# Designs tried in a protein design run: peptides against a protein of PDB entry 3J47. Part 53

Target 1, 121 residues: chain A of PDB entry 3J47
Amino acid sequence: IRLTNQLKSLKGLQSKLKDVVEYLDKVINKELPINHTILGKLQDVFNLLPNLGTPDDDEIDVENHDRINISNNLQKALTVKTNDELMVIYISNLVRSIIAFDDLIENKIQNKKIQEQRVKD
Target 2, 26 residues: chain B of PDB entry 3J47
Amino acid sequence: NAQYHLLVKQGDGLLTKLQKYGAAVR

## One batch from the design tools (peptide; made by RFdiffusion4, then SolubleMPNN)

Design b2_p16_6_s2 (from b2_p16_6, 8 letters changed)
Fold by OpenDDE base, seed 5:
Structure b2_p16_6_s2 (fold): chain B 121 residues (1-121), chain C 26 residues (1-26), chain A 16 residues (1-16)
Amino acid sequence: as target 1 above (121 residues)
Amino acid sequence: as target 2 above (26 residues)
Amino acid sequence: QLLELIKQMQKYAESL
């Protein structure tokens, strides 16, 4: 029962990760806006991943330890890859926010100059 | 992990500076 | 100053 639930959870995570990659590709291609709710749900899933890797110590047959280590290494590698992807998205959003804010500041400065010219005329 | 947190902290620092500039232009 | 901050962020994004 527990192993089947872990495999189902892993398949569910893999499917969600695929959906996220596909969403990210669409965002990179400017086909869709970034959905912060999807990113938040991913972060929550990743914060729960450490809790999925604790088998209760009750029956470690030595053959399962190598499979658990491979699974943990794959999960860690997937976590690192996803952390890198989330980081790229975070920076991309930060850069976009800064550009938009710079444009807003420039527009305010221009509007102020136009008002100062109108008061001198 | 540590490099990611450092990156996020740097980004937050830049955002805070940007917010201060926006407040000074209002 | 703001332009330099933007340049630093762009350089950082390119380094990833």
Scores: peptide ipSAE 0.341, ipTM 0.869, DockQ to the pose 0.051; fails the geometry check
Fold by OpenDDE base, seed 1:
Structure b2_p16_6_s2 (fold): chain B 121 residues (1-121), chain C 26 residues (1-26), chain A 16 residues (1-16)
Amino acid sequence: as target 1 above (121 residues)
Amino acid sequence: as target 2 above (26 residues)
Amino acid sequence: QLLELIKQMQKYAESL
């Protein structure tokens, strides 16, 4: 029963992680604006991930140590991958903010030129 | 880590240049 | 000036 519940919880976490990745891909593709609340929650999940890899230390069978080490390495690799994805998203947003600011500047220059022309007429 | 910090530093440099451009257009 | 900024941003995005 406990092991089945842990497996179900892990599958649920995997599904949620997939949904986050799909959301992040939509944000990269400019389909949606970034939600800072989702990024904050994802960062919180990463800060908690080192603690999620401790199964209760109370059943030492030597065959479980290799499986635990493989699981911890996979969790670490997934953590690195998602940190890289978060970085790409942060940079993509920075770039988008830069473009939007540049368009704002160009619009302001054009408006100023129009106003200067109206004062000369 | 080092590549990440370099990337962030380059992004901050671009943002600073953009801010200077925005101030020159005001 | 804007076009050069865009080129720098593109080069940065390619370095990711």
Scores: peptide ipSAE 0.337, ipTM 0.870, DockQ to the pose 0.048
Fold by OpenDDE base, seed 3:
Structure b2_p16_6_s2 (fold): chain B 121 residues (1-121), chain C 26 residues (1-26), chain A 16 residues (1-16)
Amino acid sequence: as target 1 above (121 residues)
Amino acid sequence: as target 2 above (26 residues)
Amino acid sequence: QLLELIKQMQKYAESL
């Protein structure tokens, strides 16, 4: 149950993130007008992310483009690291579930053998 | 990305084998 | 079968 809920939540987050990227690509390509409500929610998500420096609206100097690339690389590296950590936790919990299931099956086989012996006596 | 998808696919294959084994012991 | 599953998971953890 807990693992299935975590996987469902992660898949839901991934789907929402994909929908956001597809929306941003359509806005960049001028296929859709900028929706201020979606932008506001995106800004809230970016403000909850550790220091994705939104360039303050007034100085896109060439130095800020390198800092934005470094910040995007740091965010990507942190996202990859977090994804790798979550994956290791997922594998570990999968292994634990497999072991617990094997033990349950072995216990059920033993209980059936004990019942078959009691019916022969 | 590709290695992650390969893991998830292998994990799903193992989970499916485990489910089949549990159903056969029921 | 469980041992083979564990080995596949270990081989994957080593490939990360």
Scores: peptide ipSAE 0.344, ipTM 0.869, DockQ to the pose 0.074
Fold by OpenDDE base, seed 2:
Structure b2_p16_6_s2 (fold): chain B 121 residues (1-121), chain C 26 residues (1-26), chain A 16 residues (1-16)
Amino acid sequence: as target 1 above (121 residues)
Amino acid sequence: as target 2 above (26 residues)
Amino acid sequence: QLLELIKQMQKYAESL
């Protein structure tokens, strides 16, 4: 049950992420007008991401179009890192569930053998 | 990407073996 | 079998 719910949640997240990418590609290709409501929700998600480049307020050098690109690259790198970490945690939980299931099966086999011995005595 | 797909495929193979074993113990 | 699976998981974690 727990593992199946985690897999379902991960598949749901993957589907939603795919829909967002497909929407962004259509917007970039000018095939669809920018939906301001979807863009606003996407902006809220990006604003809830740790601001990976609050420059400490002490160097407002107004010239770096490059800082926005660097911040976007850092945010992308940390999003990838977080995804990889979540995947490692998911696989670790899957393996723990497998071990616990194997132990439960071995315990059931032992209990059946003990019951079969008690019926023969 | 390829290593990730390989790992997922190995996990699915193991899950399938567990399902078969759980069905044989029922 | 379980020990070999754990070893494969450790090898994967080291390759990341």
Scores: peptide ipSAE 0.333, ipTM 0.864, DockQ to the pose 0.062

Design b2_p16_6_s3 (from b2_p16_6, 6 letters changed)
Fold by OpenDDE base, seed 2:
Structure b2_p16_6_s3 (fold): chain B 121 residues (1-121), chain C 26 residues (1-26), chain A 16 residues (1-16)
Amino acid sequence: as target 1 above (121 residues)
Amino acid sequence: as target 2 above (26 residues)
Amino acid sequence: ELLLLVQEMQKRLEEL
């Protein structure tokens, strides 16, 4: 039950993330008008991402363009790292669920053997 | 990508063994 | 760290 719910939630998140990417691609290609409400929610998600693009306020001067590219690369690298960490947590929970099921089966076999012995006595 | 698919395939193989064992103990 | 955790999980899966 718990693992199935986690897998369902992860699939739901993946589907929603795909829908967001497809929407952004359509906006970039000028196929759809920019929805300000969706853009605002995306901005809120980006603002909740750790601001990996605040080097301390101590460098006044030179190149907003390179800073945006570096920030985007760092944010992409952390998104990949977070996805890898979530994947390992998922697999770890899968293996724990498997071990717990194996232990449950072994306990059921032992209980069945004890009942069969009590019916023979 | 390839290592991820291999790991998922190994997990699915184990789940299948576990399902067979759970059916044999019923 | 991640690779070591995956290896330990694989080892436990082979023992089952």
Scores: peptide ipSAE 0.344, ipTM 0.870, DockQ to the pose 0.098
Fold by OpenDDE base, seed 5:
Structure b2_p16_6_s3 (fold): chain B 121 residues (1-121), chain C 26 residues (1-26), chain A 16 residues (1-16)
Amino acid sequence: as target 1 above (121 residues)
Amino acid sequence: as target 2 above (26 residues)
Amino acid sequence: ELLLLVQEMQKRLEEL
């Protein structure tokens, strides 16, 4: 039962990571706005990952300990990789918001200057 | 972790400056 | 790439 749940979670994580990469590529290409639902579901999966790693201390042969350590190292490496991807997404959103706001400010300044010039004429 | 928190804190600082500027242009 | 994007953001905010 435990190995099947870990394999299902790993396949789910791999599918989610692929969906995030495909989403990032569409965001980089300006084709779509960020789907906060994908990000929230990833965060939920990561918050549940520590709970998947509690071995009930009854009956682990020494050969399973190395496989569990490799699985935990892979989960940790995947967690770091996903945190880095989430960081890139967050920063990319910040940059887009800043650029859009800068353009809005410049447009407002130009509109005010045009109105002031029309009142002087 | 520490570099991530520093980067997020810098981003929040930038957003705060941006909000102040947008309020001054209103 | 990420560092360059953060630097460009900082530069735009100094120009505002």
Scores: peptide ipSAE 0.350, ipTM 0.870, DockQ to the pose 0.069
Fold by OpenDDE base, seed 4:
Structure b2_p16_6_s3 (fold): chain B 121 residues (1-121), chain C 26 residues (1-26), chain A 16 residues (1-16)
Amino acid sequence: as target 1 above (121 residues)
Amino acid sequence: as target 2 above (26 residues)
Amino acid sequence: ELLLLVQEMQKRLEEL
């Protein structure tokens, strides 16, 4: 029951993450306007990631037009990197759930063997 | 991308084997 | 770091 619920939640997260990626790809391809609400939620996900290196310290004076493209490229690179990191966390949790399920199966087999031995004595 | 999809496929393959094993022990 | 985690996961998957 608990593992099945975790797997269902994880599959739901994967589907939702895929939908976010597909939406971001459509926004990048200019097929859809930038939705500020989705961008804000994505920013909240980024703010929950400890250690996107602060660009500490380099100077005022490059024109506002390149900053928007650099911010969008950084946000894109950060989105891709975060997607990759979240997917590795997803796979790690999947493997941990697999190991825990294997241990439960082995424990069930051992318990069956012990019961079969006790019925033969 | 390709190595990542390979890793995901390997994990899904193992999960499928484990689900079959869990169903056989049930 | 990410690559090492993936490699350790692959190793555990092969042991199972």
Scores: peptide ipSAE 0.343, ipTM 0.865, DockQ to the pose 0.090
Fold by OpenDDE base, seed 3:
Structure b2_p16_6_s3 (fold): chain B 121 residues (1-121), chain C 26 residues (1-26), chain A 16 residues (1-16)
Amino acid sequence: as target 1 above (121 residues)
Amino acid sequence: as target 2 above (26 residues)
Amino acid sequence: ELLLLVQEMQKRLEEL
């Protein structure tokens, strides 16, 4: 039950994140007008992210390309770190499920051996 | 990447053993 | 920390 609910919640988050990316691509391509309500909610999500180097608006033109590459590298590094953490949690839950199933199998083997002994007596 | 694929492959090996035991107990 | 958790999980997998 708990694992199924976590997987369902994670799938729901992944679907919503995909819908946000698809919306942003349509806005960048000028296929859709900027929806201020979606943009406001996206801005709230970005404000809840630890400041991924918003350049203060006061030094435009040559240092910004290296800072954008550094912010993209930091965002990639944070995404990789988060993926690695989620992966370890996933594998930990898989291992626990394997152990619990192995114990269940051993208990069933023992119960069958006890029944076979009772039929021979 | 390579260490991750190795870890996943080890997990799949154990799942396969566990599935064989589960089929032998049924 | 993450590497140590992976190593402990690998050890438990080898015991199974």
Scores: peptide ipSAE 0.317, ipTM 0.864, DockQ to the pose 0.081

Design b2_p16_6_s4 (from b2_p16_6, 8 letters changed)
Fold by OpenDDE base, seed 3:
Structure b2_p16_6_s4 (fold): chain B 121 residues (1-121), chain C 26 residues (1-26), chain A 16 residues (1-16)
Amino acid sequence: as target 1 above (121 residues)
Amino acid sequence: as target 2 above (26 residues)
Amino acid sequence: QLLELVLELQKRLDEL
């Protein structure tokens, strides 16, 4: 139950994130007008993200391109790290489920052997 | 990436063995 | 820690 709910919540978050990316791509391509309500909620999400190196608005010149690349690399590195951590947790839970199912199969085989011996006596 | 795909492939191999044993015990 | 957990899972996976 708890693991299924976490997986459902994560899938729901992934779907919403995909919808936001698809919307953002349509806005960048000028296919849709900027919806200020969606942009405001996206800004709230970015404000809840630990400040991934938005430079304070006071140094607009050439060094910002390297800082934006470093910020994008840091965001990408944090996203990759989080994905790797979630992946290891997922594999860990999969292996535990496999072990528990193997034990159940072995117990069922043993119970069948015991029943077959009792029918021969 | 490559080590991850290898680990997933190993996990899928065990899951497939486990499914075969589960079907043989049913 | 993460690498150690992966190695322990691989070890249990090889025992099955």
Scores: peptide ipSAE 0.306, ipTM 0.859, DockQ to the pose 0.085
Fold by OpenDDE base, seed 2:
Formats: sequence, C-alpha cells, structure tokens
Structure b2_p16_6_s4 (fold): chain B 121 residues (1-121), chain C 26 residues (1-26), chain A 16 residues (1-16)
Amino acid sequence: as target 1 above (121 residues)
Amino acid sequence: as target 2 above (26 residues)
Amino acid sequence: QLLELVLELQKRLDEL
C-alpha cells in the first residue's frame, strides 16, 4: 500500500512536470500565450527553491545578465541533484519493501511447514 | 542515465523473482 | 553514502 501510493504520487509528479515542460516549449515557440497564473506558480516554486544566487550583499557592480544565467544554471543543477536524490530514496524504499515482503513470504512458508508437521503427529 | 537504467532493470528483476515466489506460496 | 546504500542493496539482492 505505502509503496504503491509513493509510486502513484511520483508518476503524478512526473506527468505534471511533463505538462509544465510541454507548456514552456509551446510558450518558447510562441504557439501559446503565456498563462500568467501558471507562470506565477512556477515563479513561486522557483522562489521557494533556495536562492543559491544571493551572493552576499558585498559586491556592488557589473552585469545583471551573467548573474541571472549563473543562478539559472545553479538552480537547474540543484533541481537535477534533488531529483536524483529523490529517485535514490524511492529505489531504496522499493528495495526495503521487497526485502520485507521476502521475509514475510519466508515466515509464511515456515509457519505452513510447522502446521503440516503438527497435522502429521 | 545508463546507471539509472541498470538500477531500474535490477529492481524489475527482483520484483519478478518476488512475484514468482509470492505465486509459489499461494 | 549513496554508493554504499546501492552496494548494500545489491548485496542483499544477490542473497535472494
């Protein structure tokens, strides 16, 4: 039950992320107008990502454009890292659930053998 | 990518073994 | 840590 729910939630997240990518591609290709509500929610998600692009307030001067590109690359790298970590946690929980199911099956076989011995005595 | 696909394939192999074992215990 | 967890999972997989 727990594992099936986690897999369903992860598939739902993957589908939603695909829909966001497809929407962004259509916006980049100028096929669809920018939906300000979707863009606002994406901006909120990006703002909830740790702003790993606040250099401490101590460098006054030069190039807002390079800072935006570096921040976007760092946010992308951290999003990829977080996704990889979540995938590993998912696989680890999958394998733990499999081991626990194997132990349950072995315990059931042992209990069945003990019952069959008691019926022969 | 390749390591991820290998890990998924190993997990699927284990799931298949476990399904066979669960069917044999029924 | 991550590699160690994967190796421990592989070891348990080979014992089954």
Scores: peptide ipSAE 0.320, ipTM 0.862, DockQ to the pose 0.098
Fold by OpenDDE base, seed 1:
Structure b2_p16_6_s4 (fold): chain B 121 residues (1-121), chain C 26 residues (1-26), chain A 16 residues (1-16)
Amino acid sequence: as target 1 above (121 residues)
Amino acid sequence: as target 2 above (26 residues)
Amino acid sequence: QLLELVLELQKRLDEL
């Protein structure tokens, strides 16, 4: 019963990670806007992932060990891929924020120069 | 990992400089 | 592309 529930939870997590990866790829490609709520929930999932890797010391039958190792390696690889995609999104947002603020500063400088010219006329 | 932390650190440095400039123009 | 964009932003910010 416990092993079947763990396998079902792992498959559910794998499917969810795939959906997240697909969402992140669409956001990187600018096909979708960044949803901060999805990003926050994904970060929460990543912060909980280190706690999923403690095998409680209950007897895993040797025949399932290779399938479990392949599943764990695939899940780890999906975790790394999703972390890299989150990073690209974070940096892309940071860059956009920097550009928008630079443009705001330049607009303020131009407005100040226009006011200084009007006082000299 | 190391490249990630470097890139985040560079972004934070840019944001900090931008904040200082925005405060000086205020 | 992403590194190039960050470098361009660094350059613009160092010119201000």
Scores: peptide ipSAE 0.333, ipTM 0.868, DockQ to the pose 0.073
Fold by OpenDDE base, seed 5:
Structure b2_p16_6_s4 (fold): chain B 121 residues (1-121), chain C 26 residues (1-26), chain A 16 residues (1-16)
Amino acid sequence: as target 1 above (121 residues)
Amino acid sequence: as target 2 above (26 residues)
Amino acid sequence: QLLELVLELQKRLDEL
């Protein structure tokens, strides 16, 4: 049971870490602006991860097992909710960046047309 | 998960189109 | 709110 839970937690962490790396790579590549809200929520998740790791008390009465399952389900639900919120913020920023870049392209085209007209006059 | 990957893939497709358009205007 | 923001972003994207 402990090894299966550790493996599941490690797989969850690995997936989250991959998503963080992919996000950070896009920010480094200037594909997206740095979102402080995303970074803050990631930091909060990382600060909650150490609280997943202490069962060093050798008296697990059956009543604590239900509280641990509820806590794990709540943490999983909070992790999913946080992931969904981060995703939507990411997509929103991506689309804003796309719109801003399209406007920049259109402005550049208009500027070229104005210069071409000035050379023909 | 699947909806996430679909949305990310759509965003990447749009970014790629935008990059091509930016290169054509350069 | 979240769905409305995504729909507005998609609408703006389709206008480009």
Scores: peptide ipSAE 0.312, ipTM 0.861, DockQ to the pose 0.084

Design b2_p16_7_s1 (from b2_p16_7, 12 letters changed)
Fold by OpenDDE base, seed 3:
Structure b2_p16_7_s1 (fold): chain B 121 residues (1-121), chain C 26 residues (1-26), chain A 16 residues (1-16)
Amino acid sequence: as target 1 above (121 residues)
Amino acid sequence: as target 2 above (26 residues)
Amino acid sequence: QLLDNMLSKLKALQAQ
């Protein structure tokens, strides 16, 4: 139950993040008008993330390009590290689930053998 | 990347085995 | 290997 709920929540988060990226791409391509309510909610999400230097929309000063690249590289490195850690946890839980299922199967096999022996006596 | 893909592929193989066991226990 | 042995045992028990 707990693992299935965590996996559902993670899949739900991944789907929402994909929908956000697809929306932002459509806005960047001028296929959709800028929705200020969606942008406000995205800003709230970015403010809850450790402040990974989203350039506020005021002026591309050339001196910020190297800082933006360093911040984006740090954000990418932190995202990769978090993804790797989540993968290790996921695999560990998968292996534990497989072992528990193997034990359940062996117990069911043993119970069936005991019942077959009791019917022969 | 390559180690990650190998690890995911091993996980998928184990999940497929687990599904076959779940079907045999029903 | 352990999982494949368990699958084979389950299939044998389902065939009985």
Scores: peptide ipSAE 0.302, ipTM 0.851, DockQ to the pose 0.097; fails the geometry check
Fold by OpenDDE base, seed 2:
Structure b2_p16_7_s1 (fold): chain B 121 residues (1-121), chain C 26 residues (1-26), chain A 16 residues (1-16)
Amino acid sequence: as target 1 above (121 residues)
Amino acid sequence: as target 2 above (26 residues)
Amino acid sequence: QLLDNMLSKLKALQAQ
């Protein structure tokens, strides 16, 4: 049950992220008008992302283009790191579920042995 | 990439074992 | 290994 719910939640998140990308591509291509409500929610998500470049307030002279590229690279690196961490958590939960199932099987075997012994006595 | 695919393949192998055990417990 | 041993025990218990 828990693993199935996590997999369902992850699939749901993946579908929602795909819908956001498809929407952004349509807006970039001018196929759809900008929805301010979607942009506001997207801005809130970006504001909840760890500030991709707090420049220490002392380097005002990096051209805005290089700062945007550094921010995008840091975002990509943090996204990859987060995906790797989520993958490790997923595998860890999978392994725990396998161990718990093994323990359930051993408990069932032991209970059957105890019942067989009680029928012989 | 290769390590990720190896980890996924190991997980699938464990899931297949788990399914066989679940069928033997029914 | 542990898993395979548990399968073998379960199969033996079903054959009885």
Scores: peptide ipSAE 0.320, ipTM 0.852, DockQ to the pose 0.083; fails the geometry check
Fold by OpenDDE base, seed 5:
Structure b2_p16_7_s1 (fold): chain B 121 residues (1-121), chain C 26 residues (1-26), chain A 16 residues (1-16)
Amino acid sequence: as target 1 above (121 residues)
Amino acid sequence: as target 2 above (26 residues)
Amino acid sequence: QLLDNMLSKLKALQAQ
């Protein structure tokens, strides 16, 4: 149930992100007037995003396209790092479960041997 | 991504072997 | 018995 709810939430977030991109494309293409309320909410979302690269304030001539690529690359790098960390946690939990199960099997074998010995005495 | 899926698949394979072993020792 | 209980708990966790 929890995994299905997380997947549903992630799909909902992906859909909303797509709607935001489509809106921004329409604003860039001057098909829609700039809505200050939507811009304010987008600014709040971008301010809540970890600052995915302070461009050092010392070169005023890098086209807005390169800033978007750098931000996307750092977000991608953070996503990959988080995925790798979750993978290590998953493997660690799997290994712990295997060890605990092996110990349980050995304990069961020993208990069976003790019962068989008691029936022979 | 591909390495993650491969690792998850290996973990699932190991879990399946472990389940079979647990059933045989039952 | 203990193995069966652990297997049942693992199945219950997987069903959540």
Scores: peptide ipSAE 0.300, ipTM 0.851, DockQ to the pose 0.055; fails the geometry check
Fold by OpenDDE base, seed 4:
Structure b2_p16_7_s1 (fold): chain B 121 residues (1-121), chain C 26 residues (1-26), chain A 16 residues (1-16)
Amino acid sequence: as target 1 above (121 residues)
Amino acid sequence: as target 2 above (26 residues)
Amino acid sequence: QLLDNMLSKLKALQAQ
């Protein structure tokens, strides 16, 4: 029961994450308007990341285009890093769930052996 | 990218094993 | 390997 619930929750999280990616792709492709609530939550996730880049406030006047490209590359690098970290956490939780499941199987095997021994006595 | 997809595939393989085991415990 | 061995043991015990 508990492990099956964890697996179901993890599948639910994966489906929800896929839905978020599909939504972001539609927004990037201008098929859907930008939802400020989803962007706000995504920004909150990025704001919980250690601020990689206070722009040192000391260069006024490099064209807005280069700052947008640097910001997009940094945001992409941060997104990839966050995705890698989330995946490491996901796999760590999967491995922990597998170990806990192995222990449950071993306990079930032991309980069955104890019951078989009690029926022979 | 490729290492990420490999790691996801390994996770899915483990998840499939976990499901087979969860069915055997029911 | 360990998981597969545990599954094999559980299936063998369920077939008895």
Scores: peptide ipSAE 0.321, ipTM 0.849, DockQ to the pose 0.110; fails the geometry check

